Peptides against a protein of PDB entry 3T7K. Designs and how they scored, part 47

Target 1, 248 residues: chain A of PDB entry 3T7K
Amino acid sequence: KAEKILARFNELPNYDLKAVCTGCFHDGFNEVDIEILNQLGIKIFDNIKETDKLNCIFAPKILRTEKFLKSLSFEPLKFALKPEFIIDLLKQIHSKKDKLSQININLFDYEINGINESIISKTKLPTKVFERANIRCINLVNDIPGGVDTIGSVLKAHGIEKINVLRSKKCTFEDIIPNDVSKQENGGIFKYVLIVTKASQVKKFTKLINDRDKNETILIVEWNWCVESIFHLNVDFTSKKNVLYQKK

## One batch from the design tools (peptide; aimed at target 1 G23 H26 L63)

Design b2_p22_8_s4 (made by RFdiffusion4, then SolubleMPNN; from b2_p22_8, 9 letters changed)
Fold by OpenDDE base, seed 1:
Structure b2_p22_8_s4 (fold): chain B 248 residues (1-248), chain A 22 residues (1-22)
Amino acid sequence: as target 1 above (248 residues)
Amino acid sequence: SELEEEKKELEELIKEVEEKYK
């Protein structure tokens, strides 16, 4: 069926997209449309797997979903596209207008607002955003919205190697892990990095650390600090936004 | 309040996506 539909075109583009969708196409695609997309070099996956070498995300806008955040860790992310790309593409293909000898859809016309070439270019870097920031081990409170598994998975995709989950009400100093990174010449290393949800946790952890490990560097942030860092593919340590406590 | 709303939005978006793709 797909071959018959596509036979009217003299040449078919190869878009070379390996994509996931978020915030769109919840009902998926019918078998014919999937085959059409496949013939055009567009393969849509249900889930993110490293082995699939994904290079594209479909979303209506910048989203805070796991898939969207992880897409910024693709190596590289080639395209972040609005779902209208697929919609318009399929519409053209299914159009009965006999005069269409070629598919005329430009990927660049469907870029997600806010994902520019600067962001795309950073996905070509050999390191991940938190790796570049010398954040290898973090402490994460167990009551974080979205759950520790989802949040942890996103953080790992962006270069955090070890996630220590803290039971916020019962944790002691011994439960807090240090950020074990080798001193690189050009960057401040925080010994303790924590992602928390409440001001009470800031007070608690600050006290625990300062009482037991005096004069050490501490960074306590909100989840939004991580999100903003991911969206920019850069950690700005000069910004106080979403930083709850910092000791250098 | 804005932070709480954003966190809630994240949680809701994550759940919504998970539910639709299950």
Scores: peptide ipSAE 0.024, ipTM 0.564, DockQ to the pose 0.114
OpenDDE base, seeds 2, 3, 4, 5: peptide ipSAE 0.023, 0.021, 0.021, 0.023; ipTM 0.616, 0.554, 0.519, 0.540

## One batch from the design tools (peptide; aimed at target 1 T150 W223)

Design b2_p23_1 (made by RFdiffusion4)
Pose (drawn by RFdiffusion4):
Structure b2_p23_1 (pose): chain A 234 residues (1-94, 102-181, 189-248), chain P 23 residues (1-23)
Amino acid sequence: KAEKILARFNELPNYDLKAVCTGCFHDGFNEVDIEILNQLGIKIFDNIKETDKLNCIFAPKILRTEKFLKSLSFEPLKFALKPEFIIDLLKQIHQININLFDYEINGINESIISKTKLPTKVFERANIRCINLVNDIPGGVDTIGSVLKAHGIEKINVLRSKKCTFEDIIPNDVIFKYVLIVTKASQVKKFTKLINDRDKNETILIVEWNWCVESIFHLNVDFTSKKNVLYQKK
Amino acid sequence: SLEQDEKDEEAAKENDKLAEENE
């Protein structure tokens, strides 16, 4: 059936996209539209799996979804495209000349896309390997944790902020000895006291979740930035 | 996927609110 639709074309391009959509196409398309995309070398997965080697993301704009943040750890991310690409493509299908250059997500330039080829992850480059994360983090620890691990963090230690003792805090073994992601000033006081009481001479970095988000969007941890840094001892 | 995007959007708003409170 989709072949019939495509039989009217002399030649079909191979767009070679393995993509997820975020902020768009939240189920699929109709079955015909889907089979057409595959015939054009475009495959859209429901969720991100490391072994599918996704290289593309469809999104209306830069988004703070798990999918968009994770797409910045594709190996490599080749295309970040507005949904209008698929829309214009299917409109024409229903010769093919829709191109991969007229549909960039504004704000995601080549300099950022290119960093996804680097042999390291953003937090791995920053020597942020093991972190503590408060259990009350917005988005929940499982998701935030998945995003951070996709960006080079190996150990996520979740702290029940009200209950945790110093012994629950894991060092950042790879440089900050202790790295914590927190929500409340009430948590900054408790943690600096605990660590200062027990490991006075060691280094500490306490940041908000937004610090991690900015680092991912830039694919760089800027240690000279005070934005979203709640406490540091270096 | 839509429910997840909505949850992420709400979580982003809560984080921005917490950042403003901390400032």

Design b2_p23_1_s1 (made by RFdiffusion4, then SolubleMPNN; from b2_p23_1, 11 letters changed)
Fold by OpenDDE base, seed 2:
Structure b2_p23_1_s1 (fold): chain B 248 residues (1-248), chain A 23 residues (1-23)
Amino acid sequence: as target 1 above (248 residues)
Amino acid sequence: SLEADKADEEAYKKLEELSKELE
């Protein structure tokens, strides 16, 4: 029983982690180890739910998985940790050789490379990354690899309110939705925001919009533009990286 | 769960493929 295993320690840490895992622990944990982790204030969830107030992710590195991308939308994300934290922790607990009276594992030694304090601090902001960028409504092509549901779910977690799926071969101008954001005087708000996969789509959508609404602002980007914005928790409108078409 | 991790891996592969196609 977990209690008997932990009884050898004089003091137990409380890590206060509500975590999901991605790219690690495919086989899960046995019942004893789950109980041990629970006693240490570590709860691992299978899926992301807002009600669980998740604050941690376990991953070997920065990943482009749905869970990893969504973890950057946690309120706040407190820790992004390598799986070695759990491995070393359980190893120390199960070790009979180490006459350790205390668990000697520090969370800060297991941070995922590239997730720094600056990124973590941005997860404490009251707004999401795309909300801060004045992007609320987007158009997404239906032929996007990964599927509109997965991509849409990630975008919604980061402040996109409405995702309009465009049938790339059959869509008309009337199918394209505007980004319904109140014109703030100084903000580079784009009226039309589109995520596309092909150069032919850029040509099609630019023509449709410019023929009907010549003076409006347009932003057409790749999925990687969204990913980079999420990883930095900031939209850089000065960068042309992953931007296929821009009209200010 | 094993199923959740598999789903993540599949999602990762799909998203990585998308990235490569757009490069």
Scores: peptide ipSAE 0.025, ipTM 0.557, DockQ to the pose 0.408
OpenDDE base, seeds 1, 3, 4, 5: peptide ipSAE 0.023, 0.022, 0.023, 0.025; ipTM 0.551, 0.547, 0.553, 0.557

Design b2_p23_1_s2 (made by RFdiffusion4, then SolubleMPNN; from b2_p23_1, 9 letters changed)
Fold by OpenDDE base, seed 3:
Structure b2_p23_1_s2 (fold): chain B 248 residues (1-248), chain A 23 residues (1-23)
Amino acid sequence: as target 1 above (248 residues)
Amino acid sequence: SKADDEKWAEAEKEREKLAEELE
């Protein structure tokens, strides 16, 4: 059926998209439309797997979903597109009235607002955002909304190698892991990096660290610090936004 | 999945509330 529908076109574009969707197409696509999209070089996956070499995200806008955040770790992210791209494309293909010899849909007309070329270009870098920031090992409180697995998965996608989960009520200094990175000449290295959810945790962890490992560098942030860093694909250590405690 | 997105959205609302409390 898809072949018959597409037979009316003299030439078919190859968009070369391997995509996931977030905040759109919750009901998926019918079998015919999936086949049509496949013939146009558009493959939509249900989940993110590294082996799939995903290069595209469909979303109505910038979202804080796991899929959206992870899409910024694609190597590279080629396109971040509004769902209207697919909608308009399928509408044009299913249109019986238009004796269109060619499909005339330009990907660049459907870019997600706020995902610019600067962001896309950073996804071509050989390093991940937290890797560039010298953040390899972090401490994460166990009571973080969204769960440690989801948050941890996003962080790992962006270059964090080790996530230590802290039992916020029961943890001691010995449970806190250092950020084990080699001293680089350029860039701030924090020995202890923590993501917390409560002000009481800031007080607790700062006390534990300062009492046992005096004069060490500490960075305590909220999840929004990580999100902002991901959205910009850059860590700005000059900003105090979403930083709860910093000792250089 | 839709369920995953919904779960995440709920978690985000909680995080936003927490962020407001910490500011």
Scores: peptide ipSAE 0.022, ipTM 0.546, DockQ to the pose 0.785
OpenDDE base, seeds 1, 2, 4, 5: peptide ipSAE 0.020, 0.020, 0.026, 0.021; ipTM 0.532, 0.530, 0.578, 0.500; seeds 1, 2, 4 fail the geometry check

Design b2_p23_1_s3 (made by RFdiffusion4, then SolubleMPNN; from b2_p23_1, 12 letters changed)
Fold by OpenDDE base, seed 2:
Structure b2_p23_1_s3 (fold): chain B 248 residues (1-248), chain A 23 residues (1-23)
Amino acid sequence: as target 1 above (248 residues)
Amino acid sequence: MKEEDEKWEEAYKKMEELSKELE
């Protein structure tokens, strides 16, 4: 069926997209449309796997979903596109009216607002955003919304190597792991990095660390600090936004 | 697919509310 539909075109584009979707196409695609998309070099996957070498995300806008956040870790992310790209493409292909010799849909017309070339270019860097920020080991509270597994998976995709889950009510100083990064001469490396959800946790962890390991550097942030860092593919240590406590 | 996106949106809303309480 797909071949018969596409036979009317003299030349088919190869978009070379390996994509996931978030915030769109909840009902999926019918078999014919999947075949059409495949012939156009568009393959849509249900889940993110490193082996699939994904290079595209479909979403209506910037989202804070796992898929969207992880898409910014693709190597590289080539395109971040609105779902209207697929909708208009399929609409044009199924249209009987015009003797369209060619499919005339440009990917660049469907870019997600706020994902610019500067962001896309950073996905070509050999390092991940938190790796560049000298954050290798973090402490994550167990009561984080979204769950430690999902949050941890996003953080790992962006260069966090070790995630230590803290039981907020029962943890001691010995449960807190240091960010073991080799001292770069000129970079403010935080020895302790923590993601927390409550002000009471800030008070607890600052006390535990300062009482046992005096004069060490501490960074305590909200999840939103990580999200903003991911959206920009850069950690801005000059910003106080979403920073709950810092000691340099 | 719907369930995962909805779960994240709900989680985000809760986190935004928590962030406002900390400010």
Scores: peptide ipSAE 0.024, ipTM 0.610, DockQ to the pose 0.747
OpenDDE base, seeds 1, 3, 4, 5: peptide ipSAE 0.023, 0.022, 0.023, 0.024; ipTM 0.621, 0.601, 0.622, 0.618

Design b2_p23_1_s4 (made by RFdiffusion4, then SolubleMPNN; from b2_p23_1, 13 letters changed)
Fold by OpenDDE base, seed 2:
Structure b2_p23_1_s4 (fold): chain B 248 residues (1-248), chain A 23 residues (1-23)
Amino acid sequence: as target 1 above (248 residues)
Amino acid sequence: MKEQDEADEKAYEEMLERSKELE
């Protein structure tokens, strides 16, 4: 069926998209449309796997979903596109207008607002955003909204190697792991990095650390600090936004 | 899929409200 539909076109584009969707196409695609998309070099995956070498995301806007946040870790992310690309493409293909010799849809017309070429270009960097920031080991409170698995998976995709989950009510100083990074010459390394959810945790962890390791550097942030860092593919240590405690 | 995105949005709104209390 797909071949018969596409036979009216003299030349078919190869978009070379390996994509996931978030915030769109909840009902999926029918078998004919999947085959059409496949013939155009568009493959849509249900889940993110490193082996699939994903290079595209479809979303209506910037989202804070696991898929969207992880898409910014693709190597590279080539395209971040609105779902209207697929919609308009399929509409054009299914159109009975006899005279369309070519598919006339440009990917660049469907870019997600706020994901610019500067962001896309940073996905070509050999390092991940938190790796560049010298954040390899992080402490994460167990009561974080979204769950430690989802949050942890996003953080790992962006270069955090070790996630230590803290039981906020029962943890001691010995449960807190240091951010064990070799001092690179030019960057302030925080020995203790923590993601917390509330002010009481800031008070608790600052006390635990300062009582046992008084002279060490501490960074305590909200999840939003990580999200903003991901959206910019850069950690801004000059910003106090979403920073709950910082000791340099 | 809708349910997960809605859950994520709700979790985000709740976090934003909590973040305002920390300022």
Scores: peptide ipSAE 0.020, ipTM 0.505, DockQ to the pose 0.734
OpenDDE base, seeds 1, 3, 4, 5: peptide ipSAE 0.020, 0.021, 0.020, 0.023; ipTM 0.494, 0.527, 0.501, 0.529; seeds 1, 3, 5 fail the geometry check

Design b2_p23_2 (made by RFdiffusion4)
Pose (drawn by RFdiffusion4):
Structure b2_p23_2 (pose): chain A 234 residues (1-94, 102-181, 189-248), chain P 23 residues (1-23)
Amino acid sequence: KAEKILARFNELPNYDLKAVCTGCFHDGFNEVDIEILNQLGIKIFDNIKETDKLNCIFAPKILRTEKFLKSLSFEPLKFALKPEFIIDLLKQIHQININLFDYEINGINESIISKTKLPTKVFERANIRCINLVNDIPGGVDTIGSVLKAHGIEKINVLRSKKCTFEDIIPNDVIFKYVLIVTKASQVKKFTKLINDRDKNETILIVEWNWCVESIFHLNVDFTSKKNVLYQKK
Amino acid sequence: VEELKEEIEKDLEKAEEEAEKWS
């Protein structure tokens, strides 16, 4: 059936996209539209799996969804495209000349896309390997944890902030000895006291979740930035 | 085409709400 629709074309382009959509196409398209996209070398997965080697993301704009943030750890991310690409493409299908250059997500330029080819992840480059994360983090620890691991963090230690003792805190073994992601000033006081009491001479970095988000959007951890840094001892 | 645009607007609103929750 989709072949009949496509039989009217002399030649079909191979867009070679393995993509997820975020902020768009939340289910699929109709079955015909889907089979057409595959015939054009466009495959859209429901969720991100490391072994599918996704290279594309469809999104109306830069978004803070788990999918958009994880797309910045594709190996490599080749295309970050507005949904209008698929829309214009299917509109024409129903010769094919829709291109991959008229549909960039504004704010995601080549300099950022290119960093996804780097042989390291953003937090791996920053020597942030093992972190502690408060259990009350907005988005929940499973999701935030998945995003941070997708960006080079190996160990996520979750702290029940009200209950945790110093012994629960894991060092950042790879440089900050202790790295914590927190929500409340109430947590900064408790953690700096605990660590200062028990490991006075060591280094500490305490940041908000937004510090990690900015680092991912830039694919760079800027240690000279005070933005979203709640406490540091270096 | 119009239906897809409407669906995208809705999905975008949900993504914005998710982004607010994560803040």

Design b2_p23_2_s1 (made by RFdiffusion4, then SolubleMPNN; from b2_p23_2, 11 letters changed)
Fold by OpenDDE base, seed 1:
Structure b2_p23_2_s1 (fold): chain B 248 residues (1-248), chain A 23 residues (1-23)
Amino acid sequence: as target 1 above (248 residues)
Amino acid sequence: SKEYLERIEKELKEAEELEKKWS
């Protein structure tokens, strides 16, 4: 069926997209459209797997979803496209009225607002954003919205190697892990990095750490600090935004 | 096919209103 539909075109583009979708196409595509997209070099996957070598995301805008955040860790992310790309493409292909000999859809016309070439270029870097920031091991409170598994998965995709989950009500100093990073010359290393949700947790953890390890560096942030770092693919340690406590 | 495309457009509109937010 797909071959008959595409037979009217003299030449077919190869878009070479391996994509996931977020905030769009939640019910997927029918078999014919999947086949059409495949013939155009567009493969859409349900979930993110490293083995699939994904290079594209479809979303209506910048979203705070697991898939969107993880897409910025693709190696590289080649395209972040609006779903209208697929819609317009399929409309053109299924159109009986248009005596088009060629598909005239340019993917560059469908870029997601805010994902610019600067962001795309950073996904070509050999390191991940938190790796560059010398954050390898973090402490995460167990009551974080979105769940520790989802949050942890996003953080790991962006270079954090170890996620220590803290039981916020029961944890002691011994439960807090240090950020074990070999001293690289060009960046401040915080010994303790924590992601928390409440001011009470800031008070608790600062007290625990300062009482037992008084002279050590501490960074306590909100989840939004991580999100902003991911969206920019850069950690700005000069910014106090979403930083709850910092001791240098 | 036309009906299917219309469905996709509708689903897109609905999905655009949904965004997972973490605090």
Scores: peptide ipSAE 0.140, ipTM 0.778, DockQ to the pose 0.380
OpenDDE base, seeds 2, 3, 4, 5: peptide ipSAE 0.108, 0.022, 0.100, 0.025; ipTM 0.743, 0.458, 0.732, 0.477

Design b2_p23_2_s2 (made by RFdiffusion4, then SolubleMPNN; from b2_p23_2, 11 letters changed)
Fold by OpenDDE base, seed 2:
Structure b2_p23_2_s2 (fold): chain B 248 residues (1-248), chain A 23 residues (1-23)
Amino acid sequence: as target 1 above (248 residues)
Amino acid sequence: MEKYKEKIEEELKKAEEEEKLRS
């Protein structure tokens, strides 16, 4: 069926998209549309797997979904597109009116607002955002909204190697892991990095660390600090936004 | 085609609600 529909076009574009969707197309596509998309070099995946070499995200706008946040870790992310790209594409293909010999849809017309070339270019860097920031090991409170698994998965996609989950009410100093990064000469490496949700946790962890490991560097942040870092593909240590406690 | 568009609006709303739970 797809072949018959596409036969009216002299040339078919190859978009070379390996994509996931978030905030759109949760029900997928019908069989004919899937075949059409495949013939155009557009492959949609249900889940993110490293083996699939994903290079595209479809979303109506910037979202804080797991898929969207992880898409910024693609190597590289080539395109972040609005779902209207697929809609308009399929509409044109199914249209009987246009004796168009060619599909006239430009990917660049469907870019997600706020995902610019600067962001896309950073996905070509050899390191992940938290690797560049010398954050390898973090402590994450167990009561974080969204769940430790989702947040942990996003953080790992962006270069966090080890996530230590802290039981906020029961944890001791011995439960807190150091950020084991080799001292590079020029970078303020934080020995302890923690993601917390409450001011009471800040007070608890700062006390535990300062009482047992005096004069060490501490960074305590909110989840939003991580999100902003991901959206910019850069950690700005000069910003106090979403930083709850910092000791250099 | 209209079917896909309508679904996007609903899914976007759900995604935004999910985001609020993480914030």
Scores: peptide ipSAE 0.342, ipTM 0.899, DockQ to the pose 0.889
OpenDDE base, seeds 1, 3, 4, 5: peptide ipSAE 0.327, 0.356, 0.340, 0.326; ipTM 0.896, 0.903, 0.899, 0.896; seed 3 fails the geometry check

Design b2_p23_2_s3 (made by RFdiffusion4, then SolubleMPNN; from b2_p23_2, 9 letters changed)
Fold by OpenDDE base, seed 5:
Structure b2_p23_2_s3 (fold): chain B 248 residues (1-248), chain A 23 residues (1-23)
Amino acid sequence: as target 1 above (248 residues)
Amino acid sequence: MEKLKKEIEKELEKALEEEKLRS
């Protein structure tokens, strides 16, 4: 069926998209539309796998979903597109009225607001955002909203190698892992990096660390600090936004 | 939280479908 529908076009674009969707198309596509999209070089995957070499995300806007946050770690993210791209494309293809010899849909007209060329360009960097920030090992409280697995998966996608889950009520100093990064000359490495949810945790962890390792550097942040860093593909250590405690 | 994310995603999809039906 798809071939018959597409036969009216003299030339078919190859969009070369390997995409996931978030906040749209939960019900998927019918078989005909999947075939059409495939012939146009658009492949949609249900889940993110590194082996699939994904280069595109479909979403109505910037979202804080696992898929959206991970899409910013694609190598590279070529396109972040609104679902209207697919909608308009399929509408044009199924339209009988337009004696269109060509499909006239430009990807650049469907960019997600706030994902600009500057963000896309950073996804071409050989390093991940937290890798560039010298954050390799983090401590994560077990009561974090969204769950440690989801949060941990996002953080790993962005260059954090080790995630230590802290039992917030039962943890001791010995349970806290250091951020084991070789001292690079350019300074600013935090020995202890923690993601917490409550002010009481800040008090607890600062006390535990300062009592046992008084002269060491500490960074305690909220999850929103990580999210903002991901959305900008840059860690701004000059910003105090979402930083709960910092000792340099 | 995962349920909430899915709910938000469903709401966004529903909104998109409604916009399609109005267009």
Scores: peptide ipSAE 0.034, ipTM 0.550, DockQ to the pose 0.077
OpenDDE base, seeds 1, 2, 3, 4: peptide ipSAE 0.028, 0.029, 0.028, 0.030; ipTM 0.570, 0.541, 0.531, 0.537; seed 4 fails the geometry check

Design b2_p23_2_s4 (made by RFdiffusion4, then SolubleMPNN; from b2_p23_2, 11 letters changed)
Fold by OpenDDE base, seed 4:
Structure b2_p23_2_s4 (fold): chain B 248 residues (1-248), chain A 23 residues (1-23)
Amino acid sequence: as target 1 above (248 residues)
Amino acid sequence: MEEYKKRIKEELEKAEEEEKKRE
């Protein structure tokens, strides 16, 4: 059926998209439309797998979803597109009225607002954002909204190798892991990096660390600090935004 | 801080140069 529908076009574009969707197309696509998209070089996946070499995200806008945040870790992210790209494309293809011999849909007209070339360019880097920031091991409180698995998965996608989950009420100093990054000569490495949700946790962890490991560097942040770092594909250590405690 | 920014800039420039060589 898809072949018959596409036969009216003399030339078909190859968009070469391997994509996931977030915040759109919740009901998925029918079989015919999937086949059409596949013939146009658009493959949509349900989930992110490294083996699929994903290069595209469909979303209506910048979102804080797991898929969106992980899409910024694609190698590279080639396109971040609004769902209207697919909608308009399929509409044009199914339209019998358009005597169009060619599909006239330009990918560049459907870019997600706020995902600029600077962001796309950073996805071509050989390193991940937290890797570049010398953050390899982090401590994450167990009561974080969104869950430790989701948050952890996003962080790992962006270069954090080890995530230590802290039971906030029961944890001791011995439960806190250091950020074991080989001392690169060229930058301030925080020995302890923690993502917390409450001011009480800041007080607790700062006390535990300062009592047992005096004068060490500590970075305690909110999840939003990580999100902002991901959205910019850069860690701004000069910003106090979403930083709850910092000791250099 | 400035060193980190400098490093990122340098990495970006290198990546762009490598991409141009592949084209």
Scores: peptide ipSAE 0.094, ipTM 0.699, DockQ to the pose 0.016
OpenDDE base, seeds 1, 2, 3, 5: peptide ipSAE 0.024, 0.016, 0.016, 0.109; ipTM 0.524, 0.423, 0.422, 0.723; seeds 2, 3, 5 fail the geometry check

Design b2_p23_3 (made by RFdiffusion4)
Pose (drawn by RFdiffusion4):
Structure b2_p23_3 (pose): chain A 234 residues (1-94, 102-181, 189-248), chain P 23 residues (1-23)
Amino acid sequence: KAEKILARFNELPNYDLKAVCTGCFHDGFNEVDIEILNQLGIKIFDNIKETDKLNCIFAPKILRTEKFLKSLSFEPLKFALKPEFIIDLLKQIHQININLFDYEINGINESIISKTKLPTKVFERANIRCINLVNDIPGGVDTIGSVLKAHGIEKINVLRSKKCTFEDIIPNDVIFKYVLIVTKASQVKKFTKLINDRDKNETILIVEWNWCVESIFHLNVDFTSKKNVLYQKK
Amino acid sequence: SNEWEEAEEEAKELAEEVEEKYE
């Protein structure tokens, strides 16, 4: 059936996209529209799996969804495209000349896309390997944890902030000896006291979740930035 | 505020707009 629709074309382009959508196309399209996209070398997965080697993201804009943040750890991310690409493409299909250049997500330029080819992840480059994360983090630890691991963090230690003792805190073994992601000033005081009591001469970095988000959007951890840094001892 | 939740709501609204445009 989709072949009949496509039989009217002399030649079909191979867009070669393995993409997820975020902020768009939350189910699929109709079956015909889906089979047409595959015939054009466009495959859209429901969720991100490391072994599908996704290279594209469809999104109306830069978004803070788990999918958008994780797309910045594709190996490599080749295309970050507005949904209008698929829309214009299916409109024409129903010769094919829709191109991959008229549909960039504004704010995601080549300089950032190109960093996804780097042989390292953003937090791996920053020597942030093992972190502690408060259990009450917005988005929940499982999701935030998945995003951070997708960006080079190997160990996520979750701290029940009200209950945890110093012994529960894991060092950042790879440089900050202790890295914590927190929500409340009430947590900064408790953790700096605990660590200062028990490991006085060591280094500490305490940041908000937004510090990690900015680092991912820039694919760079800027240690000279005070933005979203709640406490540091270096 | 919960910025993660707000971002998910914004993503949902954008998805609805994109679906309308697709239709």

